# Ledger of designs, part 215: peptides against a protein of PDB entry 6GMG

Target 1, 331 residues: chain A of PDB entry 6GMG
Amino acid sequence: DSDDRVTPPAEPLDRMPDPYRPSYGRAETVVNNYIRKWQQVYSHRDGRKQQMTEEQREWLSYGCVGVTWVNSGQYPTNRLAFASFDEDRFKNELKNGRPRSGETRAEFEGRVAKESFDEEKGFQRAREVASVMNRALENAHDESAYLDNLKKELANGNDALRNEDARSPFYSALRNTPSFKERNGGNHDPSRMKAVIYSKHFWSGQDRSSSADKRKYGDPDAFRPAPGTGLVDMSRDRNIPRSPTSPGEGFVNFDYGWFGAQTEADADKTVWTHGNHYHAPNGSLGAMHVYESKFRNWSEGYSDFDRGAYVITFIPKSWNTAPDKVKQGWP

## One batch from the design tools (peptide; made by RFdiffusion4, then SolubleMPNN)

Design b2_p16_8_s1 (from b2_p16_8, 7 letters changed)
Fold by OpenDDE base, seed 3:
Structure b2_p16_8_s1 (fold): chain B 331 residues (1-331), chain A 16 residues (1-16)
Amino acid sequence: as target 1 above (331 residues)
Amino acid sequence: SAADAELINKYGQEAA
């Protein structure tokens, strides 16, 4: 019950974290200890370490989305999302493949669609676009300059994103970022901002008007990236979980993983930070735990989800919530 | 799996 959610208490600014513990190839800790790490490593504003505020602790307490929320500074809007889908593979597998023993046609199609997404290529696309955006931001002191730079960069790379409408989430993302407008943030200066990335896992079969099979096994046509751009229309994502396929089965509505702006070129070595559930120390779910996972562990996802999107947003460069290098665990 | 259950609960909480 969401009513059991509790805001973690404040941690002293100089409190050092306890060691993380390994968990299935991940580094794991309780939320209170993550706050300690966050204050030591990620809290810096203009180079000064900060105590996590009550507001930030409240955001964090929401679970997996809370980790992304506290580090990005806003609740995820998921408007600028990227993925990679192999249409040829999908068509070929549907044509030449066969359902497994006991697998329904709908289940087969849903599985084939899921397998036709490439998480690594989706992540790479997001990183590519983030890099373009960062170049456009670098010397732009107003939004107009940023947009002009962005268009030039896209033209030089012959990127299909250059054809997006001015009202597209791609071009409006910066202006719609609260921290961009804040005096102590971007102060309407694009050069004070940088692009960052997080990922969302979710279910494709969210259309209530669709067949029960699509809700149970996935909608093969839903949430595909646009050819050329890689943009995913997230407007139909309403955080509806997968429908049960058997009595008593239940699925989670979403998962969020924070990447930030790591410079590690090898995707497999990148670190993704995420939470298990909202903080309910006195409830049935228990205390929230935070995980720092390698890309392999993150991208694997769960059976609850058949889609993964990589989302771009922006934070002030003065924040240290998205450092160049992220280390798993503590120490 | 049991591991999955430890990592993800039944629902992620949404902000109002």
Scores: peptide ipSAE 0.026, ipTM 0.680, DockQ to the pose 0.275
Fold by OpenDDE base, seed 2:
Structure b2_p16_8_s1 (fold): chain B 331 residues (1-331), chain A 16 residues (1-16)
Amino acid sequence: as target 1 above (331 residues)
Amino acid sequence: SAADAELINKYGQEAA
């Protein structure tokens, strides 16, 4: 019941976190304790710690999406999304493979499609693009300069993104970022902004006009990245969960993981921050918990989802919600 | 799995 959602109370700015708890190879804590850590580590604006505002605490209370929301400064729009799909593997497995015992043809095709996505390559592509964007931002003091720099960088790398339309999510993402336009944010100066990354897990079989089998077992053709660019059209993602395959079965609509702008070159050593559900301390779901997971733990996902996207957005450089190094847990 | 149930609850909250 969404009506059970509660905004976590304010935490004193000087209150230190309690130790995180191990949870299946992750670091885990209750949302109130995450707020304490956030204030000590991530809250800095222009180098000064800030108490998490009531508005930010309310955003956070929404669960997994709340972690990305509070750190990015806006509700995820997911417009600039990347993934990697091995089409040759997909075709080969469909041709030469067979359904498992008790597996339907639709279930087999959905599983093969899911397994044909490479989360690590998808993440790598997003990091590559974010790096290009950051170089384009660095010396640009207006949007025109940023766009010119971006096109030059892409041309030098022979990147297919250079052929994207000026109105595409790729080129329009910066101008559509609220914090870019804020006086205390970017103030319309691209050089004050940096690219950051988060990830979304979701279900491919969301089209209600499609077959029931696609809704239950996935749509093998849905949410594939465009060749060359790696861009995923997210316009059809309506936060619809997987359909039950048996009575009493239920699935979650999405999961979000915050990466930010970590510089760790080894993907397996990167830390992803996410929540389990909305904060309902007096409800059946209980208090929200926050997890800090390594990439392996994050990218494994859940049976609820058969797609993963890595999304680029922007935050002001004056924010410390996306530091170059993230430490798992506390202390 | 038990781990899945603990980490991801059946209800994800979306916002407008």
Scores: peptide ipSAE 0.028, ipTM 0.677, DockQ to the pose 0.264
Fold by OpenDDE base, seed 5:
Structure b2_p16_8_s1 (fold): chain B 331 residues (1-331), chain A 16 residues (1-16)
Amino acid sequence: as target 1 above (331 residues)
Amino acid sequence: SAADAELINKYGQEAA
C-alpha cells in the first residue's frame, strides 16, 4: 500500500554508481544507484556537485513522477502540454475501417483514436516551442522583455500560438515557475532560465459522467490538441486510471518520462528517464527502479494509457538536471 | 498531488 513508501537513504557524494542493467533496449537500476548517478552527473549547481537532499530523495521516492519532480524542481502541473493528432486518419479509419474479430465498436473507436496520435510529431512540436521560448529567454532580463521577444518570435514564424490569450499557460508558465522567483534560481531574470520537456502518459476516459465504454476503451474526443497550436487542455486530467475490462484487471493512473533539454536531433536517440513505482523496499512492490529508455521504448507506453502529452516547463540554467547530452546507463 | 503520485505503477508495472 501507499503507506509502504520509504525515502531512500542519503548516498555519499563521492560514491560512484554500479553498472546499470540492460533491459530490452533500456538501462535499468535501483533508485539508490540512480541517486549516485544523479549526484555525479545531474546534481551540479553553478558547476558544483551536490548531495541529493532529503526533500529531493522524498520527491524521487514517488516513482516515475518523482524522477520528473526531482529534476524539474516542482511537482508537474502539466499546464503547457502538446500533442499531435491526425484528424483525417481518424475520420477515414472510422468510416472505412472495421472492428477486429471480438472487438466492440467502442473498443474500435478508442483504438483508432489512440493510433491517430503521433508521438514523434507531438514531441517535435514541444521541442519546436521550447526552442522558440529559449530564444525569447536568452537576452531578456525581465518578464516583459521575455513576452515581447516571444511574441516577435511567434510572429516571425507565423505560429498560431501568437493568438493565445495573455493568461494562457503558454504565456504565464514562466512567471508561475517557483524556481524563476528563487534567489538561487532565476532571481526573476528570464535569461537565467531554460525550457525543458517531460512527457506524461495517461488515460482519456476519465469522465465519471461518461459511458462505461469510454472509461473502459477510451474517449475518442478527449485530450485532443488544438489545431494549429498543438496545445492540449489538461484541466480534465485527474489521474484517473482506465476502468477494468475484465474481473481482476487493474490499470495504473499515469507514467512520467524526463527528457530535459537534450540537443540530439534524432528523436530515436534521445533518452527518457522514468521510474516503475514508488519506493517500497519492504513492501509488496519492492524497491523503486529507474529506467533510461530510448524514445522508441518510452513512446510505446502501456495498455494502461491511450494519451501521451509532451509538457514544457522551466529550470534555472545553473542546474545540470537537463544537460545537452544524456548518456544511457552506467558507465 | 503527492497522494496521486503514490499510485504510480501500483500494480508493479515495469519496463517491457
Scores: peptide ipSAE 0.029, ipTM 0.671, DockQ to the pose 0.132
Fold by OpenDDE base, seed 1:
Structure b2_p16_8_s1 (fold): chain B 331 residues (1-331), chain A 16 residues (1-16)
Amino acid sequence: as target 1 above (331 residues)
Amino acid sequence: SAADAELINKYGQEAA
């Protein structure tokens, strides 16, 4: 029951975190302890530690999306999303593969589609684009300069994104970022902003007008990246969960993982921060927990989801919510 | 929307 959600209390600015505990290859802690870590490590504005505000604690209390929300400064819009899909693998497996014992044709096709996505390549594409954007942001003091730089960078790299419409989320993402317009944020100066990345897991079979099989086992054609650009049209993602395949079965609507702007070149060593559910210490769900997972643990996902997208947004450089290096747990 | 976030359950903890 959503009515059980509670805003975590404030933590003293100087309170140090308790040690995290290991959990299945990831570091885990209760939300209040994450707030303590956040204040020590990620809260800095212009180099000064800040207490997490009541508003930020409220955002965080929403669970997995709350972690991305508090660190990005806005509720995820997911407009600039990337993925990688192996079309040849998909076609070949459909042609030459066979359903497993007890697997329906629809289930087989859904599974093959899911397995045809490459999470690592999707993540790398997002990082590549974020790097291009960061170069374009550098020394650009108005949006026009940023856009000109971006087009030039794309042309030099012969990137298919150069052919995107001016109204595309790719070009409009910066101007649509609230913190870009804030006086204490970007103040309309692109050079004060940096690109950051988060990931969303979700279900492909969300079209209520489609077959029940697609809703249960996935829509093989939905949410594929465009060739060349890797862009995913997220407009049809309405946070609809997978349909039950048996009585009593239920699935979660989405999962979010925060990456930020880590510079670790090895994808497997990158850290992803996410939550389990909204904070309900007095309810049936209990207190919210925060996880810091390696890429492999994050990208594995759950059976609830058959799509993963890597999304780019922007934060002010003065924020420390997306440091170059993230360490798991505490100390 | 923020309301959508309230649909998250304890699945993450159970699966971890």
Scores: peptide ipSAE 0.028, ipTM 0.680, DockQ to the pose 0.110

Design b2_p16_8_s2 (from b2_p16_8, 8 letters changed)
Fold by OpenDDE base, seed 5:
Structure b2_p16_8_s2 (fold): chain B 331 residues (1-331), chain A 16 residues (1-16)
Amino acid sequence: as target 1 above (331 residues)
Amino acid sequence: SAADAALINEYAKEAA
């Protein structure tokens, strides 16, 4: 129920943020204060800082997805998603491992599948692909040139993505990005765009036609990356949360983390920005808080989720929502 | 879309 969701008020353009609060290796603040930081640090269009618009504040108020929404300029479609799954580990553990004391077979299989995903490798794959795309975008002034460059880059690297269909999310992602077509965005010029990354945590057991055990403990076969490409078919992700395993237990539908286009080579030093829930200052959930977490904090996730995907989208280079360096907290 | 925009967090996440 989001009936108590409220759009945060506007913040003066020159208002500086209050200090963030450190919490378990991450920096945390209330959404209003994040807006202040955003205006000072991330709001710049063509080098000029901007007040967060009412529309953007409205997007932000939706919680963790709102952080990605306001920074990417569109609601996440999650079509170009990557992950890494260790098939050998999975098979070996299923064959030779045993359920823990009190663990059901379904719970065991779900856990083993979850543990067979490598968040860091998934993230690295997305960064690798984003880098290839960025090279293809450079000096490409129409989509045809971009696609030609992309194919050449993939061929040079012997990347399996070269075999994807022309209509696949991989090749169609740019043309399907609204900001690419906007006059003050890409203006149909690929060289004015850059690839950015966000992450989504979600539950694998979303198939309502599957067993209750899969909905409770995970579907070991769901949302695995394709071999060679690392692409995850996200078409079956309908934002359905994990089913309760005990009375009164409830799980969150998803979590989104914004990475952008940081150049930090050490994954552990990268900063991920995310929210805790929709903004409900007068409701039971309270005000929305925004977290800036290191990769370890982000990738750890919650028991609510057994899948993590790293998604590529595009923003105009004129936006500063995805800077090379992100500083955790304030000041 | 408006329908997509309705997709928000249903519950609070674990405290950091």
Scores: peptide ipSAE 0.097, ipTM 0.761, DockQ to the pose 0.085; fails the geometry check
Fold by OpenDDE base, seed 3:
Structure b2_p16_8_s2 (fold): chain B 331 residues (1-331), chain A 16 residues (1-16)
Amino acid sequence: as target 1 above (331 residues)
Amino acid sequence: SAADAALINEYAKEAA
């Protein structure tokens, strides 16, 4: 029950976090302790450490999405999403493969589709695009200059994104970022902004007009990236969870992981920050916990989800919520 | 949006 959600209390600005604890290869802590770490490490605005505001603590309390929310400064819109799908693998496996023992045809097709996505390649595509955007931002002092730079960069790389419509989320993402327009944020100056990345795990079978099998086992054709750009149309993602395949089974609506702008070249060494559920210390779910996971732990996901997207948004460079290096856990 | 603000992670994720 969402009514059980509680906003974590304020933590003193100078309070150091308690040590994180291992959790299945991840670093894990309670949300209150994450706030302490956040204040010490990620809270800085213009180099000054800040106490997490009540508003930010409220955002954080929403669970996994709250981690991305507090660090990106806005609730995820997921409009600029990337993935990688191996069409040849998918077709080949459908043609030459067969269902496992006890697996239905629909379940087989859903599984094959899920396995045809490459999380690492999807992540790399997002990083590639973010790098292009960052180059375009670097010396652009108005949106027009940014867009011109972006088009030039894309043309130079012969990137299919150059063919996107001007109204595409790709080109409109910056102007639609609230912090870009804020006086203490970008102040309408692209050079004050940087591209950042988060990831969303979700269920493909969200169309209520489709077959029950697709809702239970996935829609093999849904949320595929465009071949040339890697862009995923997220317009049909309505945070609808997987339908149960057996009585009493339930699935989570989504999962979000925050990456930011880490410069670690090895994807396997990147750190992803996420939460387990909304904060309900006095409810059945209990206190929210925050995890800092390596890419292998994040990208593996859960059976609740058969899609992973890597999303680009923007934050002011003056924020320290997306540093070049993220240290897993504490100390 | 107001609608987005109401969206929460409703279930606990499995430990893995």
Scores: peptide ipSAE 0.081, ipTM 0.760, DockQ to the pose 0.083
Fold by OpenDDE base, seed 1:
Structure b2_p16_8_s2 (fold): chain B 331 residues (1-331), chain A 16 residues (1-16)
Amino acid sequence: as target 1 above (331 residues)
Amino acid sequence: SAADAALINEYAKEAA
C-alpha cells in the first residue's frame, strides 16, 4: 500500500552516523542513519555542509529510486542509457545450446539473452562516454560550445555516437537537465556541470501485446543496445514487472543503483548505493534500508530482472553527491 | 538476496 509511505524526519546537521552493518556482502543501514552520513559526506554545496531538506527527504523515501533521485537532483528519466550485448554468443548458444531439464523453449531463449549481456562492458561504455562528455564540458560556457566540443571529441575517437541525430537524448541530455538551468546550479554554463552515472535493473518482457511467454520468461529482442554506440532505447520501459510463472509468485518493478562519478579504475572496487523499498516504518514493509554494494553485488541483480542499463545524467560540480571516492559504511 | 528483491520498490513516483 503506497499510502503508508512516510517522509523520514530531519536529522541535526552535526549528528554523526552510527556504524553500518554487514548485509549480504555489503554495508547496510536504516534510512535515517543514511541521512546522517549524507549530511556529513555528500550534502556539500560550494564546500558547505547542508541539512537534507524536506523535499530531498521526501524523494529519498521512495526507496531505491529515491537514492538516485536525491543524489542526482531529479527523478530518473533514463533517456541516455548504455549496455553491452554479445550477439555472436547469443546466436551460438541458441543454435548449439539445449534447454535445461524442465525448461521451456521460451524460458531457454530468455535466459540465453539475459546471459548474453555483459554488465561490466556496459558500465565501461557508460564511463567512457561520461569521460568524453566531461572533456566537452570543460571550458564550454554555453551549450553551443559544449556541443561543438562533444562532436570534436567523438570525431577524434571515431566514436559512432558522432552520427547520432542532434535531437537524440545524447545531445539533448544537458539542456534537458533542470539543475543546468538553475542559478545556483549550472546557470546555463556547461563548465559548471559534470556527467554522472546510475544503473537500472528492469524486465524486458513489458509488451502487453506480446505472448505470455515473453512476459514470463523475457523478450530476447527487447532493450538491446545499438551496435557501435551501445545506446539502449528505453522508451518502452514502463516499470512493468515480470509476469508470474506460478501461482502466488510476484516480482518487483525495478532496482536503481547510484554510482555518481567515482574515479576508481577497477570496476570491482566501485561502490553502488541503493535502497530496498519505500520508507514505511509503521507499515508491513517496515523502515527503508540503504545499501552500499560493490559492483559485483550490484551487477548480480535478481531473477526479477533480465536487463541492466547504465545511465548518464548531469549534476552541478558544486554538489558533492558524486565524489571521486566513495567509502562503504561508516566510519 | 531473494529476500531483498522481494522488498524492492513497489511504489515510485512514475510507477505503473
Scores: peptide ipSAE 0.040, ipTM 0.694, DockQ to the pose 0.301
Fold by OpenDDE base, seed 4:
Structure b2_p16_8_s2 (fold): chain B 331 residues (1-331), chain A 16 residues (1-16)
Amino acid sequence: as target 1 above (331 residues)
Amino acid sequence: SAADAALINEYAKEAA
């Protein structure tokens, strides 16, 4: 019950974190201890360590989305999302494959679609685009200059994104970022901003007008990336969870993982920060825990989800919520 | 873990 959510208390600015617990390739800690780490490592504005504000602690308390929220500075809009889908693999498997024993046709098709997404390539595409955007931002002191630079970069790379409409989330994302307009943020200066990445796991079968089978086993045609650009239309994502396939079964609505702007070239070595659920220390769910997972752990996801998107947004360069290097756990 | 998966974000703020 949402009524059980509690905002974690403030942590002293200089309080050091307790050691994280390693578990199955990831590091885990309780939310209060993450706040301590966050204050020591990620809180810096213009090089100055900051105490996590009550507002930020409240954002964080919302669970996995809260981790992305507090680090990006805004609730995820998910508008600029990328993925990679192997159409040939999908078609081939549908044609030449067969349902497993006891597997329905709908279940088979949903599974094949899920398996046709490549999380690593999706992540790579997002990083590629983020790099292009960062180059466009670097010496642009107004939005017009940024957009011109962006178009030039895309043209040089013969990138299909150059053909996107001016109103597309791709071109409008920066101006629609609150921190870009803030005096202590970007102050309308693109060169003060940088592109960052987070990921969302969610369910494809969210259309209530579709068949029950799609809601239970996935919609093979939903949330596919556009050819050439890799853009995913996220407009139909309404945070609707997978429908139960058996009595008593329940699924979660989504999962968010924060990557930021790590420069590690090996995807498998990148660290993704996420939470398990909203903070409910006095409720049935218990205290929120924060996980720092390697890409393999993050990208594996859960049976609750059959889609993964990698989303680009922007933060001020003066923030340290997206450092070049992220250390897993503590110390 | 399976337990973690079952407890992932039972509640979230409405999308802005």
Scores: peptide ipSAE 0.042, ipTM 0.687, DockQ to the pose 0.328

